# Peptides against a protein of PDB entry 4GXB, part 105

Target 1, 277 residues: chain A of PDB entry 4GXB
Amino acid sequence: VPTEEVSLEVLLSNGQKVLVNVLTSDQTEDVLEAVAAKLDLPDDLIGYFSLFLVREKEDGAFSFVRKLQEFELPYVSVTSLRSQEYKIVLRKSYWDSAYDDDVMENRVGLNLLYAQTVSDIERGWILVTKEQHRQLKSLQEKVSKKEFLRLAQTLRHYGYLRFDACVADFPEKDCPVVVSAGNSELSLQLRLPGQQLREGSFRVTRMRCWRVTSSVPLPSGSTSSPGRGRGEVRLELAFEYLMSKDRLQWVTITSPQAIMMSICLQSMVDELMVKKS

## One batch from the design tools (peptide; made by RFdiffusion4, then SolubleMPNN)

Design b2_p19_1_s4 (from b2_p19_1, 6 letters changed)
Fold by OpenDDE base, seed 5:
Structure b2_p19_1_s4 (fold): chain B 277 residues (1-277), chain A 19 residues (1-19)
Amino acid sequence: as target 1 above (277 residues)
Amino acid sequence: SVDDLYVGRTFENPVFDPN
């Protein structure tokens, strides 16, 4: 692609559009810096955020595809997909809420965290009780962003990334689950017919390893899930989990977002490594 | 199915705690 100046749209978690003028040859960090400059985000806070490739659903929700890598050209990465459904989103890229303290000291950082948190609550990524929801609404009406965040930080799945409904082989084969990544874990929420919501928590520190696999279903008559067209790549995330002392078991998640899940795992691992240093 | 060409990458977890 020839080097040209282009207007690139980057979305915040709440769908707010940030238009930046960049070169088609600008790498992820260059674009991120441009977005930061547009938002007046200080340079020292840029590292707390990343650019993500997402697919915008019909309802406006985002399905995270992957984090843009450093070597990527965001303009090319998004336009090469030749679909308007794909967007670039700015989101915080750390897991430990303690880092919120650094970000929220700045007005722009505070606003970004606030907008993201509001969006995550509205999308049901952060789980709230009726009473908590009332409290959050009250704080939102008062535009008390700091207090809002402090309350939100105590909520279940704060800072988690929620994935689209998918299938896992745990606790049973072909279980419909909703996976969320955060707080150094994968949370698998399962609702079986007539049963209460069950959650399986898989801590990263109890994962010996994980793998992402891609397979092309053969046209053989085995009923692939009715909604997947013939020839679609099947992605799976599998991790070997320490279920009990000296007992490792593989858990496999079948999801188009398996790559993103793996990225989340790696990111959580990286953050844990930094904390141990 | 036996005929699925599985291409996979495995990641070892450096923060794995077997204890």
Scores: peptide ipSAE 0.524, ipTM 0.846, DockQ to the pose 0.450
Fold by OpenDDE base, seed 2:
Structure b2_p19_1_s4 (fold): chain B 277 residues (1-277), chain A 19 residues (1-19)
Amino acid sequence: as target 1 above (277 residues)
Amino acid sequence: SVDDLYVGRTFENPVFDPN
């Protein structure tokens, strides 16, 4: 793509549009800096956020595809898909809520976290009771952003990224699940026939390893994916988990977002490594 | 699966705690 100045749209978690003028040759960090400048986010807070490629669903929710890598050209990455459903989204990219303290000291940072959190609650990513919801609404009406965030930080799945409904082989084969990543874990919510909603928590520190696989079913072979035609790419995330003392077991998630899940795992691992150093 | 052509990448977890 020839180097030229273009207008690029970047969305916040709540769908707010940020238009920036960038070069087609600008890399991810360049675009991120442009977005930060447009929002008046100080330079020292840029590192707490990342750009993500997402697919906007019919209901307006975002299905996260992947984090844009440093070498990527965001304009090219999004426009090459030739679909208006794909967007670039700015979101916080750390997991430990302790880092919120650094971000919310700045007005713009506070606003970004607030908007993201409101959106996450509205989308059901953060789980709230009726009473908690009432309290949050009250704080929202008062526009008490700091207090809102402080309460939100105590809520179940605060800071988690929720994925689209998918399938796992745990606890049973072909089990429909909703996966969320956060707090150094993968949370698998599932409802088996005749059973109540259950959650499986898989801590990153108990994962020996994980893998992402991309497979294409052979036409002559059998398919375990009734909804997929032959030749359709299937993505899976598998991790070897310490279920009990000295007992490792593989858990496999089949999802188009397997890559994004892996990115989340790596990101959580990286953050934990930094904390250990 | 035997019926699939697949490629993959495995990541070892440096923060794995076997204890």
Scores: peptide ipSAE 0.527, ipTM 0.848, DockQ to the pose 0.451
Fold by OpenDDE base, seed 3:
Structure b2_p19_1_s4 (fold): chain B 277 residues (1-277), chain A 19 residues (1-19)
Amino acid sequence: as target 1 above (277 residues)
Amino acid sequence: SVDDLYVGRTFENPVFDPN
C-alpha cells in the first residue's frame, strides 16, 4: 500500500467516533498516539489503552476479533477486510481495577472509563441487580462519574470482556456457553435444560498451557458448530487446567473468537508477571 | 497472516502454579 495521508475512524466503546489523520504506514502506536492527542489524553496514560479490531453487529454491539499488534498498520488491517462491519475500537487494556485509580485522576481518562463502563453495563457484560441498576442510573443522572465507577468496580464481571455465545466440551460435550475474560480468569457461563445458571471459573494461574487450533470440517462430518455454516473454518481454544491436585484436564472452547481469547490469556499472564516483578 | 501467529501454537504459562 502506498504511503499517503488518510482519515481513520476509531470508535470508543459507546460508539463515539474519533477521526484522526494518519499515514497508511503508521503503526499501531502511532495511531494510538494520534487518537490520544485528539482526545487530549496525556502521554503517560496512553499505555493503559489499546486498539482492537472488532466486528460491529447489527444491534451495534462489538464482537472483538483481536488486539492490534505493535507492528501492524491499523489502516491496512481494517481496510484489507473489505467490509464496513469491521471497526477499530479504543478500550482499556489492563485487568486489575487498581489501575483505574491512575486513569481516573485525569479528566479524559475518567471520561473514557466512564463511557466504557456505561456501555459494558448496557450490553450486559457487567452483571447488575435491580437495586444496583437503580443506584447506577441515579449516579448517571447526576453525572457523578467517579462515584459511578467506584460502584461499578464492585459489580460482578467488572472489567471483563464478554465473548459471543459459543460451545465448550465442559462440563459435557457440546455445551452452549458464554465466555468472559477478566480478573485473571475465564468465566464460562452455561444453562443446561432444567437447571439453574452455572458458572465455571478457570483461573489463569491454574492453566498449564493453552493452544489455538484451526480445522476445516469434512463434508461428511456431523460436527455442525452452532453459528458456522458447513465447510467454514473452525477455531478452538484449548487449555490444560489443574482441576485438582495433580489432575490436569483439557478444556476446549469452539469459537470464532478463539484468537481473541488467547490474546486475553496472554495479556492477563503478562499483567500478572509485572505484578510479581 | 497476523492470525498465523496464534494458530497451531501452544503457549506455556509462566505463571502456572501447580500447587
Scores: peptide ipSAE 0.520, ipTM 0.848, DockQ to the pose 0.928
Fold by OpenDDE base, seed 4:
Structure b2_p19_1_s4 (fold): chain B 277 residues (1-277), chain A 19 residues (1-19)
Amino acid sequence: as target 1 above (277 residues)
Amino acid sequence: SVDDLYVGRTFENPVFDPN
């Protein structure tokens, strides 16, 4: 792609548009810096955020495709998909809420976290009770962003990334689940017919390994998901989990977002490694 | 399934705690 100046749209979690003038040859970090500059986010806070490729759904929700890598050219990455539904989104890129303290000290950082959190609540990524919702709305009306975040930090699945409904082989084969990544775990929520909501929590520290696989079902294949025709590429995330002492079991998630899930796992692992050092 | 052609990458977890 020829190097030229272009206007690139980067969305915040709430859908707010940030327009930046960048070069088509600008790499992810360059674009991130441009966005930060546009928002007046200080340089020392840039590292707390990342750019993500997402698919915007009809309802405005974002389906996260992947984190943009350092070598990528965001303009090319998004435009090459030849679909207007794909967007670049700025989002925080850490998991431990303790890092919020650093970000919240800056007005822009605070605003970004606030906007993201509001969006996550509105989208149901963060789970709230009626009473909690009332409290949050009150704080939102008062525009008490710090207090809002402090309350939000206590909520279930705060800081989690919620994926689209998919299928897992746990606890049963072909079980419909909603996966969320956060707090160094994968949360698998399922509601089987006639049953109450169940949640399986899979802590990263109990995963020996994980893998992403791409497969093409053969015509004779019995594992074809109803939503995918035979011959369509199927992505899976599998992890070997320590269910009990000395008992490892593979759990497999079939999802178009398997790559993103793997990215989340790696990101959580990386963060844990930093804490361990 | 045996009827699937798989291409994948496995990641070992350095923070795995077997205890």
Scores: peptide ipSAE 0.523, ipTM 0.842, DockQ to the pose 0.444

Design b2_p19_2_s1 (from b2_p19_2, 7 letters changed)
Fold by OpenDDE base, seed 2:
Structure b2_p19_2_s1 (fold): chain B 277 residues (1-277), chain A 19 residues (1-19)
Amino acid sequence: as target 1 above (277 residues)
Amino acid sequence: SFDSLYLNKTFYFDDVFEA
């Protein structure tokens, strides 16, 4: 693509549009800096956020495809898909809520976290009781952003990224699950026939290794993923998990978001490494 | 390519793995 000045749309978690003028040849960091400048986000807070490629669903929800890498050209990455459903989204890119303290010190940072958190609650990514929902709504009505966030930080799956419904081979083969990544874990929510909702937690510290693989299903094979046509590439995230002492077991998640899940895993591991250093 | 960075690679978490 020739180097040209273009207007690029970047969305916040709540769908707010941020238009930035960039070059088609600008890399991810360049675009991120442009977005930060447009929002008046201080330079020292830029590192707490990342640009993500997402697919906007019919209901307006975002399905995260991947985090844009440093070498990528965001304009090219999004436009090359030739579909308006693909968007670039700005979102916080850390997991430990302790970092919220740094971000919340700035008005713009506070607003970004607030907007993201409100959206995550509305989307059901953060799990709330009726009473908690009432409290959050009250705080939202009062526009008490700091208090809202402090309460939200205590909620289940705060800071998690929720993925689209997919399939796992745990605890049973072809089990429908909803995966969420956060707090150095993958949370798998499942409902088996005739059973109550169950949640399995897979801590990254108990993962020996992981990998993403691609395969083409055999034509005679059962399409386990609703809506995927025969012959479509299947992505799988597999990780070897320490179930108990000296017992490793492979767990495989079949999802078109397997790459995004892997990015989350690596990101969580990286953050843990930073904390240990 | 982006895909080459993640696809068909096994990542080991030896530094964070707690046995």
Scores: peptide ipSAE 0.376, ipTM 0.902, DockQ to the pose 0.877
Fold by OpenDDE base, seed 3:
Structure b2_p19_2_s1 (fold): chain B 277 residues (1-277), chain A 19 residues (1-19)
Amino acid sequence: as target 1 above (277 residues)
Amino acid sequence: SFDSLYLNKTFYFDDVFEA
């Protein structure tokens, strides 16, 4: 692609648009810096955020495709898909809520975390009780952003990334599940026939290994996942999990977001390694 | 390619795996 100056749209979690002038040849960090400058985010806080490629759903929700890598050209990455539903989103890129303290010290950082958290609650990524919802609404009406975040930090799945509904082979074959990544785990929510909603927690520290594989379903006999046409590549994330003492078991998640899930796993592991150093 | 970085690769977390 020829090097040209272009206007690139980057969205915040709440859908707010940030327009930046960049070169088509600008790499991810260059674009991120441009976005930070546009928002007046200090340089020392840039590292707490990343750019993500997402698919915007009809309801305005974001389906995360991948985290843009340092070698990528964001303009090319998004435009090469030739669909307006693909967007670039700015989101915090750390998992431990303790890092919120660093970000919240700055007005712009505070605003970004607040907007993201409000959006995550509205989209059901963060789970709230009726009473908690009332308290959050009260704080939102008062525009008490710090207090809002402090309360939100105590909520279930705060800081998690929620994926689209998919299928897993645990606890039974072809179980419909909703996967969320956060707090050094994959959370699998499922409802078996005649049973209450259940959540399985898979901590990354108990994963021996993981892999992403691709396969082409055979036309005959395999349960076609809803919405997949014949011949579409099936992506699977499999991890070997320590279920109990000396008992390893493979768990496989079938999802078009398997790559994004693996990115989250690696990111969570990387953060754990930083904390141990 | 981006896909080549993640597809059909097994990642081991020996450094964080708690047996």
Scores: peptide ipSAE 0.374, ipTM 0.901, DockQ to the pose 0.896; fails the geometry check
Fold by OpenDDE base, seed 4:
Parts: C-alpha cells; structure tokens; sequence
Structure b2_p19_2_s1 (fold): chain B 277 residues (1-277), chain A 19 residues (1-19)
C-alpha cells in the first residue's frame, strides 16, 4: 500500500469515535500513540491499552477478532477486510484490576476505564445483580467515575472479555457455550436443555498447553454453529487441562474467535509471569 | 501473517503450570 496520510477512525468501547491522522504505513504502536495524543493520554499510560480488530454486530456489540500486533498496519488490517463492519477499538490490555489504580490516577485514563466498564456492563460482559445494577446506575447518573469503577471492580467477570456463543466438547460433545477470558482463566458458561446454567472455570495455571487449529468440515459434519457459514474454515482452540491430580484432559472449543481466545490466554500468562518476576 | 503465529502451534506454559 502506498504511503499516504489518512484519517483513521478508532473507537472506544462505548462507540465513541476518535479520528486520527496517520500514515497508511504506520504500525500499531504509531497509531496507538496517535490515539493517545488525540485523547491526551500520557505516554506512561499508553502501555496499558491496545488496539483491537473487531467486527461490529448489528446490535452494535463488538466481536473481537484479534489484538493488533506490533508488526501490523492498522489501516491496512482493517481496510483489507473490505467491510465496514470491521473496526479498530481501543481497550485496556491488562487483566489484573490492580493496574486500574495506575490508570485511574489520570483523568483520561479514568475516562477510558469508565467508558469501557460501562460498555461491558451494558453488554452483559460484567455480571451484575439487580441491586448492583441500581448502585451502578446511581453512580453513573452522578458521573462518579472513580466510585463507579471501584464498585465495578468487585463484580463478577470484571475485566473479562466475553466471546460470541460457540461450541465446546466439554462437558460433553457439541455443547453450546459462552466463553469469557479474564482473571487468568477461561470461563465456560453453558445451559443444556432443561438444566440450570453451569459454569466451568479453567485456570491458565492448570493448562499444560494449548493450540489453535484450522480444519475444513466434512459435509456431514457441517453444524450451523453461530458465526460459521457453510464452507467456512473451522477454528478450534484446544487446551490440555489438569482436571485432577495426574489427570490431563483435552478440552476443545470450536469458535471463529479461537485465535482471539489464544491471544487472551497468552496475554494472561504473560501477565502472570510479570507478577512472578 | 498473523495466522501463522497462532495456527497449528502448541504453546506450553511450563512456567506458570502448577501441577
């Protein structure tokens, strides 16, 4: 792609548009810096955020495709898909809520976390009780961002990334599940017919390994999974999990977002390594 | 490509794996 100056739109989690003038040849970090500058986010906080490629659903929700890598050219990455559904989103890229303290010290950082958290709650990524919802709404009405975040930090799945409904082979074959990544785990929520909602927690510390594979489904095995068209490449995330003492079992998730899930796993592991260090 | 970084690779987390 020829190097040209372009106006690139980057969205916040709440859909707020940030327009930045960048070069088509600018890499992810360059664009991120431009966004930070536009928002007046200080340099020392840039590292707490990343750019993500997402697909905007009809309802305005974001389906995360991947985190833009350092070598990528965000303009090219988004435009090459030739669909207006694909967007670039700025989101925090750490998992431990303790890092919120650093970000919240700055007005812009606070606003970003607030906007993201509000969006995550509205989208049901963060699970809230009725009472908690009432409290959050009250704080939102008062625009008490710090207090809002402090309350939100206590909520179930705070900081998690929720994926689109998909399929897993756990606890049984072809189980419809909703996967969420956060707090050094993959949470698999499933509701089998006639059964209560069940949640399986898979801690990354009990994952020996994981892999992403692609396959072409056989004509007989083409299950209409959500987000998978007929003839589309099937992506699977498989991880070997320590179910009990000396008992490893493979768990396989079939999802178009398998790559994104893998990115999350790696990211969570990386963060844990930093903490151990 | 981005896909080449993740597809058909097994990642081991020995450093964080708690047996």
Amino acid sequence: as target 1 above (277 residues)
Amino acid sequence: SFDSLYLNKTFYFDDVFEA
Scores: peptide ipSAE 0.379, ipTM 0.903, DockQ to the pose 0.895; fails the geometry check
Fold by OpenDDE base, seed 1:
Structure b2_p19_2_s1 (fold): chain B 277 residues (1-277), chain A 19 residues (1-19)
Amino acid sequence: as target 1 above (277 residues)
Amino acid sequence: SFDSLYLNKTFYFDDVFEA
């Protein structure tokens, strides 16, 4: 792609648009810096955020495709898909809420975290009770962003990334699940007919290994599930999990977001390693 | 390609694995 100056749209979690002038040849970090500059985010806080490629669903929700890598050219990555559904999103890219303290010290950082958190609650990524929701609304009305975040930090799945509904072979084969990644775990939520909501928590520290594989389903006489065309590649994330002492079991998640899930796992592991160093 | 970085690769992290 020839090097040209272009206007690139980057979205915040709440859908706010940030327009930056960049070169088509600018790498991820260059674009991130441009976004930070546009927002007046200090340089020392840039590392707490990343750019993500997402697909905007019809309801406006974001389906995360991947975190843009260092070598990528964000403009090319998004435009090469030739679909306006794909967007670039700025989001915090750490898991430990302790890092919020660093980001919250800055007005812009605080605003970014606040906007993201509000959005995540509205999207149902962060789970809230009725009472908690009332408290959050009260704080939102007062525009008490710091207090809002402090309360939010105590909520279930705070800081988690929620994926689109998919299928897992746990606890049984072909089980519909909703996967969320955060706090060094994958949370698998499922509701089987006649059963209460169940959650499986898979801590990364108990994952011996994981892998992403691709396969082409064999033509079966049954129409493929809605949304998957004939011959579409199936992606699977499989991880070997220590269920109990000396008992390893493979768990496989079938999802078009398997790569993104893998990225999350790697990211969570990396963060744990940093904390241990 | 981006996909080649992750597809068909098994990632082991013994340093964080708690047996």
Scores: peptide ipSAE 0.378, ipTM 0.903, DockQ to the pose 0.863

Design b2_p19_2_s2 (from b2_p19_2, 9 letters changed)
Fold by OpenDDE base, seed 1:
Structure b2_p19_2_s2 (fold): chain B 277 residues (1-277), chain A 19 residues (1-19)
Amino acid sequence: as target 1 above (277 residues)
Amino acid sequence: DFLSLYLNQTFYNEEVFEA
């Protein structure tokens, strides 16, 4: 693609649009810096955020496709898909809530975390009780962003990324699940007929390895997956998990977001490594 | 290809895996 100046739209988690003028040849970091500058986010906080490629659903929700890599050209990455459903989103890219303390020290950082958290709660990514919701609303009315975040940090699945409903082979084959990544784990939530909500927690520290594979489904008369055309490639994330002492078991998640899940796993591992160093 | 970086690659968790 020839180098030219373009206007690129980057969305925040809440759908706020940030327009930046960049070159088509600008890499991910260049675009991120441009976004930071537009928001008046200081340079030392840029590293706490990343750009993500997402697909915007009809209801405005974001389906995360992947994190943009350093070598990528965000403008090209998004426009090459030739669909307006694909967007670039700015989101925090760390998992440990302790890093919130660094980001919250800055007004812009605080605002970004606040907006993201509000959005995550509204989208049901962060799980709240009725009482907690009341408390959060009270703080929101007072526009007490710091206190809001402090309360939010205590909530279930704070800092998690929630994926679209998909299928896993755990605990049973072809089990519908909702996967969330955060706090160094994959959380698999499922509700079987006549049963209460169950959650499987898979800590990354107990994952020996993982991989993403692709397959082409055989022509079956029944289109089992809503919205997938005939012949679409299926992605699967498989990880080998230490279920108990000396007992490894493969768990496979079938999802279009398998790559994103893998990226999350790697990111969580990387963060844990930093903590160990 | 970005996909080639992730597809059919096995990522081993050698450093943080707790046996």
Scores: peptide ipSAE 0.568, ipTM 0.946, DockQ to the pose 0.871
Fold by OpenDDE base, seed 4:
Structure b2_p19_2_s2 (fold): chain B 277 residues (1-277), chain A 19 residues (1-19)
Amino acid sequence: as target 1 above (277 residues)
Amino acid sequence: DFLSLYLNQTFYNEEVFEA
């Protein structure tokens, strides 16, 4: 792509549009810096955020496709898909809520976290009780962003990324599940016929390894995966999990977001490594 | 490309895996 100046739209989690003038040849970090500058986010806080490629659903929700890599050209990455449903989103890129303290010290950082958190709650990524919801709404009405975040930090799945409904082979084959990544785990929520909602927690510290594979389903043996049509390329995330002492078992998740799940796992591992150092 | 970074590669969690 020839180097040209373009207006690139980057969305916040709440759908707020940030327009930045960049070059088509600008890499991810360049675009991120441009967005930060546009928002007046300090340089020392840029590292707490990343740019993500997402698919905007009909209801306005975002399905995360992947994190944009450093070598990528965001303009090219998004436009090459030739679909307006694909967007670039700015989101925090750390997991430990302790890092919120650093970000919240700045007005812009606070606003970003607030907007993201509000969106996550509205989309059901963060799980809230009725009472908690009432409290959050009250704080939102008062525009008490710090207090809002402090309360939100205590909520179930705060900081998690929720994926689209997909399929796993756990606890049995072809189980419909909702996967969420956060707090150094993959949470798998499932409801089997006639059963109550169950949640399986897979801590990354018990994942020996994982991989993403791509395949074409066979006509006779493939169940329709959510988000994938018949004959479409199937992505699977498989991880080897320590179920019990000296017992490793493979768990496979079939999802168009398998790559994003893998990215989350890598990111969580990286963050844990930092904590151990 | 980004696909090569993630597809058909096994990521070993040697650093934080707890046996």
Scores: peptide ipSAE 0.566, ipTM 0.946, DockQ to the pose 0.859
Fold by OpenDDE base, seed 5:
Structure b2_p19_2_s2 (fold): chain B 277 residues (1-277), chain A 19 residues (1-19)
Amino acid sequence: as target 1 above (277 residues)
Amino acid sequence: DFLSLYLNQTFYNEEVFEA
């Protein structure tokens, strides 16, 4: 793509549009810096955020596809898909809520975290009770952003990334699950026939390894599962998990977001490594 | 190719894996 100046739209978690003028040849960090400048986010806080490629669903929800890599050209990455449903989203890119303290010290950082958290709650990524929801709404009405975040930080799945409904082979084959990544784990929410909603936690510290594989689905006479278009490549995330002492078992998640899940795993591992140093 | 970074690569959790 020839180098030229273009207007690029970057969305916040709440759907707010940030328009930046960049070069088509600008790399991810360049675009991120441009977005930060537009928002008046200080340079020392840029590292707490990343750009993500997402697919906007019909209801306006975001399905995270992947984190944009450093070498990528965001304008090219998003436009090459030739679909308006793909967007670039700015989101915080750390897992430990302790880092919120650094970000919250700045007005812009605070606003970004607040907007993201409100959105995550509204989308059901953060799990809240009725009472908690009432409290959050009260704080939102008062525009008490710090207090809102402090309460939110205590909530279940705060800071998690929620994926679209998919399928896993655990605990049973072809088990429908909702996967969320956060707090150094993959959380699998599932409901088996005749059973209550269950959550399985797979801690990254018990994952020996993982991989993403792709396959072409065989023409099965069965109606393609909802959301799987004809000819779509099947992606699977498989991880080898320490179920018990000296017992490793492979768990496989079939999801179009398998790549994003893998990115999350690596990111969580990286953050844990930083904490260990 | 970003796909090559993720597809068919086995990521070993050597540093934080607790056996």
Scores: peptide ipSAE 0.568, ipTM 0.946, DockQ to the pose 0.864
Fold by OpenDDE base, seed 3:
Structure b2_p19_2_s2 (fold): chain B 277 residues (1-277), chain A 19 residues (1-19)
Amino acid sequence: as target 1 above (277 residues)
Amino acid sequence: DFLSLYLNQTFYNEEVFEA
């Protein structure tokens, strides 16, 4: 692609549009810096955020595809897909809520976290009771952003990234599940026939290894993944999990977002390593 | 290519895995 100046749209979690003028040849960090400058986010806080490639659903929700890598050209990465449903989103890229304290000290950082958190609650990524929802709405009406975030930090799945409904082979084959990544775990929500909603927690510290594989289903073969057409490439995330003492078991998640799940696992491991250093 | 970074590679959790 020839080097040209272009207007690039970057979305916040709530769908707010940030327009930046960049070069088509600008790498991910260059674009991120441009977005930060546009928002008046200080340089020392840029590292707490990343750019993500997402697919915007009909209802306005985002299906995360992957994190943009350092070597990528965001303009090329998004436009090469030749579909208006693909967007670039700015989101916080750390897992431990303790880092919120650093970000919240700045007005712009506070606003970004607030907007993201409001959106995550509205989209059901953060789980709230009726009473908690009332309290949050009250704080939102008062525009008490710090208090809102402090309350939100105590909520179930705060800081998690929620994936689209998919299928896992645990606890049984072809089990419909909703996967969320956060707090150094993959949370799998499922409902078995005749049973209540259950949550399986898979901590990354108990994952020996993981991999993403791709396959093309045979026309007469296995059932296609939900939301995928015939002959589409199927992605699977498989991880070897320590179920009990000296008992390892493979768990496989079939999802178009398997790559993003793997990225989350890597990111969570990296953050844990930083904490140990 | 980003695909080569993630597809058909096994990532071993040697640093934070607790046996």
Scores: peptide ipSAE 0.566, ipTM 0.945, DockQ to the pose 0.860

